# Designs tried in a protein design run: peptides against a protein of PDB entry 1LOE. Part 56

Target 1, 181 residues: chain A of PDB entry 1LOE
Amino acid sequence: TETTSFSITKFGPDQQNLIFQGDGYTTKERLTLTKAVRNTVGRALYSSPIHIWDSKTGNVANFVTSFTFVIDAPNSYNVADGFTFFIAPVDTKPQTGGGYLGVFNSKDYDKTSQTVAVEFDTFYNTAWDPSNGDRHIGIDVNSIKSINTKSWKLQNGKEANVVIAFNAATNVLTVSLTYPN
Target 2, 181 residues: chain A of PDB entry 1LOE as posed
Amino acid sequence: TETTSFSITKFGPDQQNLIFQGDGYTTKERLTLTKAVRNTVGRALYSSPIHIWDSKTGNVANFVTSFTFVIDAPNSYNVADGFTFFIAPVDTKPQTGGGYLGVFNSKDYDKTSQTVAVEFDTFYNTAWDPSNGDRHIGIDVNSIKSINTKSWALQNGKEANVVIAFNAATNVLTVSLTYPN

## One batch from the design tools (peptide; made by RFdiffusion4, then SolubleMPNN)

Design b2_p17_6_s1 (from b2_p17_6, 5 letters changed)
Fold by OpenDDE base, seed 4:
Structure b2_p17_6_s1 (fold): chain B 181 residues (1-181), chain A 17 residues (1-17)
Amino acid sequence: as target 1 above (181 residues)
Amino acid sequence: ATYNLSATVDLRNVLSA
């Protein structure tokens, strides 16, 4: 049994364990994915590949990931598309921007994507998002159309604490988002 | 405020080993 653990408290300009893609960068000890402009894609990958499962034994790893994010929109009523936490192949490259969040290319299930994402979606895309139009958290599997969603009220400029956990015994992925204040 | 969400995902069917 092997265990991999890592923690990043402050992001530096020479963060060696991150691979930046697109407009992603670090500033003021924070990871910034995009500027407040239209049609941008920024991604950051953990540089060390993580072994999720072993095809020979069939064993799948449990994992827990926690992070804090801030969406700071110049206008609380005019925000961008949101962002994702995702797991993808080691050679993953930025995908379609906008409503696809730089991670997917279609609302149709595409097994070749090999991507699981937790989306924090702040923009309603009528073609695939929940019909109530709410900003939402979603779990996405090989598609930008979520397999499950939860309505979420954005607190602009406030820190949200997120915990994402996967239980290999049950195959259940859980997401918890908390605004402490 | 706290928001919880879950889903069943078979990672073996999604991700390469």
Scores: peptide ipSAE 0.662, ipTM 0.953, DockQ to the pose 0.934
Fold by OpenDDE base, seed 5:
Structure b2_p17_6_s1 (fold): chain B 181 residues (1-181), chain A 17 residues (1-17)
Amino acid sequence: as target 1 above (181 residues)
Amino acid sequence: ATYNLSATVDLRNVLSA
């Protein structure tokens, strides 16, 4: 059994353990995925591959990740599409932007995607999002159409604390988002 | 405010070996 962990408390311009893709960058010791402009995709990948499961033994790792994010939209009523935390193949490249969040290319299940994502979706896409039109947290498996969602009220400009955990014994992925204030 | 969400995902069927 091997345990791998990392933490980033300050993001520098030459962050050695991140691979930036698209418009992702660092400023003021924070990671910024996109500027408040349309048609941009920014991603950041952990630079070292992580082996989540072993095909020889069938063992799957438990994992927990935590982070804090801020969505600060210039217009609280006109925000962008949101963002994702995702797990994808080591050679992953940016995918379709906009409502696909730079991670997926279809609402149809695509096993070749090999991607699991937690979305923090701030824009209603009628073709695949929950019909109530709410901003939402979603769990996505090989598709931008979530297998489960939770309505979420964005607090613009406020820090949200997120914990994402996977329990290998139960195959349950859990997401917790908290606005402490 | 706290928001919780969960789903069952078999990562062996999703991720590459």
Scores: peptide ipSAE 0.666, ipTM 0.954, DockQ to the pose 0.926
Fold by OpenDDE base, seed 2:
Structure b2_p17_6_s1 (fold): chain B 181 residues (1-181), chain A 17 residues (1-17)
Amino acid sequence: as target 1 above (181 residues)
Amino acid sequence: ATYNLSATVDLRNVLSA
């Protein structure tokens, strides 16, 4: 059985196992994706390619990813778009289009993007987001328009614990977000 | 508060081999 694992408890200024893109950087041992200014995109990639499925055997890996995040968005009228956890080709580059969370480059489905993302979306984009206007968690497959969403009440400045798991036997991707307090 | 979400995704149809 082939297994790849990694853990980053503290994000250092010269984190060698991450590739920083755009405005992504580390400060106070945290990965920061934005600079609290308009029109900023930041990303961080795990530096080693991950083998998720084998075309020869058809085998697909199970995986589980956990992380914590904090979003500071005290204003209801002045908020950023949110962020994603994503899986994409090794040569993936940051995308600067507004509302596309730095991952997608248009509002259309694009099979060639080869991207799966879990979005934590804090801004309502009328063209593709759920019509209720809620902040939401979404699962995105080659599209900014999520294949499924869940309304999510952001607790401003609080740590959220996230677990993302993929079951290869069922092809089910699960997302769990918990505010412990 | 806990929020759960799931979806069926065939990664073989999405990701490059």
Scores: peptide ipSAE 0.745, ipTM 0.967, DockQ to the pose 0.927
Fold by OpenDDE base, seed 1:
Structure b2_p17_6_s1 (fold): chain B 181 residues (1-181), chain A 17 residues (1-17)
Amino acid sequence: as target 1 above (181 residues)
Amino acid sequence: ATYNLSATVDLRNVLSA
């Protein structure tokens, strides 16, 4: 059994274990992806590749990740587009912005993407989002069109606690988002 | 408020080894 873990409680200006892409940066000890302006894409990657599965044995790692995020939009009635937690190839670069969240390029399944994401989507894109128009949490596999979603009430400016876990025995990815107050 | 979501994902099929 092999285990790897990391924890970042405060983000510094010279955070060496993160690779910043696009508009991503650190300020006030927080990781900031955008400045709430249109047509911006910010990403941060963990700098060390993580081995998820072994092709020789077929074994896949269990994992649990947790983080806290804040969406602070100037206009609480018009919030776009949200953000993702994602797993992608080590050489990944920013992809299409806007509704694609800088992670995907199509609503069609694209196996070459090799990307799994949990989206926290604040903007309804008619072409691929759930028809009810709700802000939502989604699980995305090689496509911006989620394989499953959950309606979510954004609390603008409030901290949300997230836990994402993968059970290798069942192949089930779980997401839990909590507003403690 | 708490929100829960799950899905079946075969990471071996999605990610490169």
Scores: peptide ipSAE 0.682, ipTM 0.957, DockQ to the pose 0.933

Design b2_p17_6_s2 (from b2_p17_6, 6 letters changed)
Fold by OpenDDE base, seed 1:
Structure b2_p17_6_s2 (fold): chain B 181 residues (1-181), chain A 17 residues (1-17)
Amino acid sequence: as target 1 above (181 residues)
Amino acid sequence: ATYNLSATVDLRKVLPA
């Protein structure tokens, strides 16, 4: 059994263990994906490959990841599009922007995507989002159309604490988002 | 406020080894 861990408390201007894509960058010790302007995609990848499962044994890793994020939109009534935490192949590149969050290209299941994501979706896309129109947390597997969602009330400009865990024995991915205040 | 969500995902069928 092998354990891999990393922690980034403050993001520096020369963060060596991150690969920045698109508009992603660091400022004021924070990772910034976008600056609330249209037609932008920003991503950051952990620079070292992480072994998730072993083809010889079939064993899959348990994992827990936690982070804090802030969405600070200039207009609290019109916020687009959100962001994702995702796991993808090491050679992954930015995908379709907008409602696809720079991670997916289709609402149809596409096994070639090889991507799992947790989305924090602030914009209702009629073609694939839950019909209630709520902002939501979603779990996405090879598609921007989530396999499950939870309605979520965005607190614009406030810090949200997120914990994402995967239990390999049950294949259950769990997401917890908390606004502590 | 706390929001919880879960789903079953077989990562072996999704991610490369």
Scores: peptide ipSAE 0.747, ipTM 0.970, DockQ to the pose 0.930
Fold by OpenDDE base, seed 4:
Structure b2_p17_6_s2 (fold): chain B 181 residues (1-181), chain A 17 residues (1-17)
Amino acid sequence: as target 1 above (181 residues)
Amino acid sequence: ATYNLSATVDLRKVLPA
């Protein structure tokens, strides 16, 4: 059994293990996906492909990923769409922006997307988001319409610690978001 | 504050090998 691990404590301007797409860039040792403007898509991909499952054996990898994010909106009552952490094919390109978060193109299940995402969604899209209108965390499989969601209170400008884990034995993907303070 | 979420996903049916 092989294990792949990586850690990025500071994001530098010459970050060679990231592939930037769209408006994604690094500044002040942080990864910035977009500026506070409309109609922008920024993505960053880990440059080394990760082998998730083996077609010959059928084995699927367990994985755990953690990161810290900050949403710092100029107006806490008027924020953009949010962002995703996603797993997609190595040749993935930016998809539809706005409510599709640059990762999906449809609210209908599309197997050709081959994308799993955890969304941190700060904008209510009537067509697919939970009817309560809450900002939410979602797990998305080949669709921007989440297979499960959790209401989430955004703390603007505050650091959120996220842990995403996948248990191959149970096929359960778990997400934990914590505001320490 | 802590928020937890989970879902069942068969990655073999979603992601390429």
Scores: peptide ipSAE 0.714, ipTM 0.968, DockQ to the pose 0.918
Fold by OpenDDE base, seed 2:
Structure b2_p17_6_s2 (fold): chain B 181 residues (1-181), chain A 17 residues (1-17)
Amino acid sequence: as target 1 above (181 residues)
Amino acid sequence: ATYNLSATVDLRKVLPA
């Protein structure tokens, strides 16, 4: 068996174990995906490829990741789309289509995307988001249309603690988001 | 407030080896 682990407590200006894409950058020891302007996409990739599953044995890795994020969305009329935690092929590139959270490039399922994402979606796209219009957490498999969602009430400017875990024995991906206060 | 979500995903069918 093999185990890979990493931790980034403070994001430095020259974070060597991250590959920044698009408008992604670090400031004040935080990873910032976009600026407060329209039509920006930013991403950061862990710089070392991770072996998720072995084609010879069929074994799939268990994994757990945790992070803290803050979203500033003080009004309802001028908000961005949100962000994702995602797993994609090593040659993955940022996608610029509006509403696709920088990881997808169409509203349709696309197996060739080879992407699994957990979305924290702050903008209602009527074509693919849950019809209730709520901000939501979603699990995305090769599609911006989530295979499952959970309504989520954003606490503006507050830190959310996220844990994402994958159980290889059950193939269950779990997401937990907590506002501690 | 805590929000929980889960789904079944066979990563072997989604991700490259």
Scores: peptide ipSAE 0.776, ipTM 0.974, DockQ to the pose 0.925
Fold by OpenDDE base, seed 5:
Structure b2_p17_6_s2 (fold): chain B 181 residues (1-181), chain A 17 residues (1-17)
Amino acid sequence: as target 1 above (181 residues)
Amino acid sequence: ATYNLSATVDLRKVLPA
């Protein structure tokens, strides 16, 4: 059994363990995905491939990821689409922007996507989002249409602490988001 | 405020080995 871990407390301009895609960049020691402008997709990938499961044994890794994020919309009533934490093949490239969050291309299940994501969705897309219209956290598997969601009240400009964990014994992916204040 | 969410996912059926 192998264990891999990493931690980034300050993001530098030449961050060696990240691959930036699209409009993603670092500033003020933070990772910035977008500049709050239309039709932009920014992504950042951990630079080293991670072995999630072994085809020979069928064993799947447990994992936990924690991070802090801030959504700072110039107008709290006019926000962008949100963002995702995602796991995808090593050669992954930016996908459809907007409501697809740069990670997916379809609301229909597409096994060729080979992507799992946790979305923090700030914009209601009628075609696939929960009908209540709430901003929400979602778990997405090969589709932008979440397999499960939780209504979430965005606190604009405030730091949110996130913990995402996967239990291989139960195949349960859990997400916890906390506004400490 | 805290928000919790979970789902069952078989990663072997989704991700490449």
Scores: peptide ipSAE 0.750, ipTM 0.971, DockQ to the pose 0.933

Design b2_p17_6_s3 (from b2_p17_6, 5 letters changed)
Fold by OpenDDE base, seed 3:
Structure b2_p17_6_s3 (fold): chain B 181 residues (1-181), chain A 17 residues (1-17)
Amino acid sequence: as target 1 above (181 residues)
Amino acid sequence: ATYTLSATVDLRKVLSA
């Protein structure tokens, strides 16, 4: 068996284990994905390929990731789209289509994207988001249309703790978001 | 407050497409 792990507590100006794409940058030891302006996309990739699937044995790895985030979105209409944690091929590039969270490039299912994402969506897109219009957490497989969603009450400007776990034996991906207070 | 969400994802199928 083999295990790969990494941890980043403070994000520096020259973070060697991250690849920054688009408007992603670090400031005050935090990772910031976008500027506070319209039409901005930013991403950060772990710089080394992660061996999740073994082509010889067919085995898939278990994994768990955790992070803390803050979103400033005082209302539900004059706000950005949100962000994702995602797994994609090593040559993945940022996508600039509006509403696609920088990861997808159309509203249609596209198996060639080979992308799994957990979205934290702050903007209601009528064409693909849950009809109740709630801000939501979603699990996305090759599509901006989530295979499952959960309504989520954003606590504006507060830190949220996220844990994402994958069980290879059951193929179950689990997301937990907690506001400690 | 805590929010939980799960789904079945065949990562092998997705990543080997």
Scores: peptide ipSAE 0.747, ipTM 0.969, DockQ to the pose 0.781
Fold by OpenDDE base, seed 4:
Structure b2_p17_6_s3 (fold): chain B 181 residues (1-181), chain A 17 residues (1-17)
Amino acid sequence: as target 1 above (181 residues)
Amino acid sequence: ATYTLSATVDLRKVLSA
């Protein structure tokens, strides 16, 4: 049994354990995925591949990850598409931007994507998002159309604490988002 | 405010495709 853990408290300009894609960068000890402009894609990958699935034994690892994010929109009523936390193959490249959040290309299930994402979606895309139009948290499997969603009220400029856990015994992925204040 | 969401995800299936 092997255990891998890592923690990044402050992001530096020479963050060696991150691979930046697109418009992703670090500033003021924060990881910034995009600027407040239209049609941008920014991604950051952990540079050391994490062994989640063992092809020889068939075993899948349990994991827990936590992070804090801030969405700071210039206008709280005019925000971009949101962002995702995702798990994808080591050679993953940026995908379609906008409503696809840079990680997917279709609302149709595509097994070749091999991508699982937790989306924090701030823009309503009528073609695949929940019909109530709410901003939402979603769990996405090989598709931008979430397999499950939860309405979420964005607190603009406020820190949200996120915990994402996967239980390999039950195959349950759990997402918890908390605004402390 | 706290928001919780869960789903069943067969990671083996996804990652071994």
Scores: peptide ipSAE 0.669, ipTM 0.962, DockQ to the pose 0.772
Fold by OpenDDE base, seed 1:
Structure b2_p17_6_s3 (fold): chain B 181 residues (1-181), chain A 17 residues (1-17)
Amino acid sequence: as target 1 above (181 residues)
Amino acid sequence: ATYTLSATVDLRKVLSA
């Protein structure tokens, strides 16, 4: 059994274990992806590749990740587009922005993407989002069109605690989001 | 408020493509 772990409680200006892409940066000890302006894409990658899949045995690792995020939009009635936590190839580059969240390029399944994401989506895109129009949490596999979603009430400016767990025995990915107050 | 979501994801298939 092999186990790896990391923890970042405060983000510094010279955070060496992160690769920043696009508009991503650190400020006030927080990782900031965007400045709430249109047509911006910010990403941050963990700088050391994580071994999730063993090509020799075919085994996939269990994992649990947790983080806290804040969405602070100037206009609480018009919030776009949200963000993702994602797993992608080590050489991944920013993809299409806007509704694609800088991670995907199509609503069609594309195996070459090799990307799994948990989206926290604040904007309804008619072409692929759930028809109820709700802000939602989604699980995305090689497509911006989620394989499953959960309606979610955004609390603008409030901290949300997230836990994402993967059980390799069952192939079940679980997401939990909590507003403590 | 707590929100929970799950899905079956074949990570091996995705990552070995």
Scores: peptide ipSAE 0.701, ipTM 0.965, DockQ to the pose 0.787
Fold by OpenDDE base, seed 5:
Structure b2_p17_6_s3 (fold): chain B 181 residues (1-181), chain A 17 residues (1-17)
Amino acid sequence: as target 1 above (181 residues)
Amino acid sequence: ATYTLSATVDLRKVLSA
């Protein structure tokens, strides 16, 4: 059994353990995926491949990741599409932007995507999002159409603490988002 | 405020496709 871990408390301009894609960059020791402009996609990948699944043994790893994020929209009533935490093939490249969050290309299940994502979705896309129109947290498997969602009230400009855990024995992926204040 | 969400995901199926 092998355990791999990493942590980033300060994001530098030349962060060695991240691969930046699209408009992703660092400033003021923070990772910024996009500026508040339309038609942009920014991504950041951990630079070292992580073996979540072992092809020889068939074993799948347990994992836990935690991070803090801020969505700071200039207009709290007109925010962008949101963002994702995702797991994808090593050679992954930015996908369709906008409502697809730069991670997916279709609402139809596509096994070739090989992508699992946790979305923090701030924009209602009528074609695939929950009909109540709420901003939401979603779990996405090979599709932008979530297999499960939870209504979420965005606190604009406030820090949210996120924990994402996967239990390989049960195949349960769990997401927890907390606004401390 | 705290929000919790869970789902069953067969990661091996997804990543081995």
Scores: peptide ipSAE 0.720, ipTM 0.967, DockQ to the pose 0.775

Design b2_p17_6_s4 (from b2_p17_6, 6 letters changed)
Fold by OpenDDE base, seed 3:
Structure b2_p17_6_s4 (fold): chain B 181 residues (1-181), chain A 17 residues (1-17)
Amino acid sequence: as target 1 above (181 residues)
Amino acid sequence: ATYNLSATVDLREVLSA
């Protein structure tokens, strides 16, 4: 049995265990995915490959990740798309298509992407988002169209605490987002 | 406020070994 873990409490200017892509950068010990401008994509990858399952034994790892985030989006129309936590192949590259959160490259299901993502979506895309138009949390499997969603009321500029866990025995991925206040 | 969401995902079908 093997266990891999890491923790980043502050982000430095030369963070050795992260690979920055696109416009992602660190400032004041925080990770910032994008600049407050149009047409920007930024990502940060854990620098070491993670072994999630073994093809010989069929065993799949349990995992849990936690983080805090802040989004500044005072309205629902003049805003960016949001962001994702994602798992993808080691050679993954940022995607620039609008509305695809820097992770997907079309509106269609694409098995070859080999990507699982949890989205925190702040912009309503009529072609694939829930029809109620709410900001939402979504679980995405090889597609920008989530397999499940939850309406989410953004508290603008406030810290949200997120826990994402995978139970290998049940194949259930769970997401919990909490505003402590 | 707390928001919970879950889904069934077989990672062996999605991710390469």
Scores: peptide ipSAE 0.755, ipTM 0.969, DockQ to the pose 0.926
Fold by OpenDDE base, seed 1:
Structure b2_p17_6_s4 (fold): chain B 181 residues (1-181), chain A 17 residues (1-17)
Amino acid sequence: as target 1 above (181 residues)
Amino acid sequence: ATYNLSATVDLREVLSA
């Protein structure tokens, strides 16, 4: 068995283990994906490939990841579009922006995407989002249309703690989001 | 406030496509 771990407590301007794409950058020791303006996509990739699936044994790794995030929108009643944590091929490039969150290109299942994402979606897209119109957490597999969602009340400007875990024995991906205060 | 979500995902299928 092999274990790979890493942690980033402070993000610096010369962060060597991240590949920045689009508008992604660091400021005030935080990773910033976008500014509060239209049509921006920012992404950050871990620079070293992580082996989750072993082609020789067929085994899939268990994993746990945790992070904190802040969404700070100028208008708390009009917030778009959210962001994702995602797993994608090593050569991944930014995809469609807006409601596709820079990670997907279609609501139709596309196996060639090879992408799994946890979305923190602040904008209701009628074509694929849950019909109740709520802001939501979603689990996305090869499509922006989530396979499961949970209604989520955004606390604008406040830190959220996230834990994402995958159990390879059960194939269950779990997401926990907490606002401590 | 805490929000929990889960789903079954066949990562092997996704990553080996």
Scores: peptide ipSAE 0.700, ipTM 0.965, DockQ to the pose 0.786
Fold by OpenDDE base, seed 4:
Structure b2_p17_6_s4 (fold): chain B 181 residues (1-181), chain A 17 residues (1-17)
Amino acid sequence: as target 1 above (181 residues)
Amino acid sequence: ATYNLSATVDLREVLSA
């Protein structure tokens, strides 16, 4: 078996292992997806393709990824749509912005999307989000309408530690978000 | 505060489409 590992402790302006799409950029050793303005889409892709699925053997890889993020909204009561961690085809391009988080185009299941995402959704979209209106973490498969969600209380300006793991034997994707303080 | 979420996802099905 083969193992692929990578780690980015700080982000620089000449980060060669990232492909920036839309308004994504680096500043102050951080990856910034969007500015605090409306109708923006920013994405960053790891430049080296990762083999999650082997078309010859049919095997799917296990994986664990971890990252920290900060949502720093000018007004904690008026935030944007949120963001996603996603897995998509190598030549993926930005999709619909706003509530679709730049990753999807429909609430209807679309197998051609070939995209799995973990969303950190800070805006309630009546058409597809949980009816309780809570900010939430969601797991999305080929649709912006999550297959499962968890209510989440945003701590504005605070670092959240995230671990996302996939077990190929069980097909279980797990997400853990922690605010240490 | 810690938040946990899980779901069953057939990645092979998704990625082989």
Scores: peptide ipSAE 0.680, ipTM 0.963, DockQ to the pose 0.770
Fold by OpenDDE base, seed 5:
Structure b2_p17_6_s4 (fold): chain B 181 residues (1-181), chain A 17 residues (1-17)
Amino acid sequence: as target 1 above (181 residues)
Amino acid sequence: ATYNLSATVDLREVLSA
C-alpha cells in the first residue's frame, strides 16, 4: 500500500502545496479562509490529488488528519457560519456560501455532490441544523444536513486542536476537538 | 474541553457515485 503525508507548520504567501479558492489567503504564517465579512467563501485545497479510493481495486484508504484552528469573531455573539474540513472530487469548486459553508448546495441528499465534510458550525440554520440551536460539530455526507452532530461551545479566539480519522475496515469517521485550556 | 463525534460513512459509495 502507498502512504501519503504532508505537514504545514507555517503558511506562506506562495504556499506551493495549497490551491486557494475564493477569499482564502495566507497572512502572518496562518491560513485564513475568510475575513469577518458577509457573503464570502474561502477554500484551500491540497494541491496534489490524494487517492482515498482506488477505482481499480475498490480499496479505500485509512487516513488521519490533524490541525488547529481559531475562530476569532469581533463579536462573540454574532459570528459567521463556521467552516469545514472536506473531501471532494479533484475538480471541486466553491459551492453555496453562508450556511452551506461553501461546500454543499442542498439539505437534500445529492449523490452527485460526492462530498464528505466535517463541519464546525457556529450559526443555527433552522432548515437543517439540530433543533436545540447549539453550535455544533457535524459529519455531512452529500448534504449540509448532518448525519450526526455534537453540541460544541465555541471558545472565541482560542486555539482548538482537531483530529479527524477514518477507518476503512469499519467505515467509521471520527472527530475529536479539544480546547487544551 | 474535549468533544468527540463519530459516524459510519461508506466513502467508496460516496466517491464512486
Scores: peptide ipSAE 0.694, ipTM 0.964, DockQ to the pose 0.777

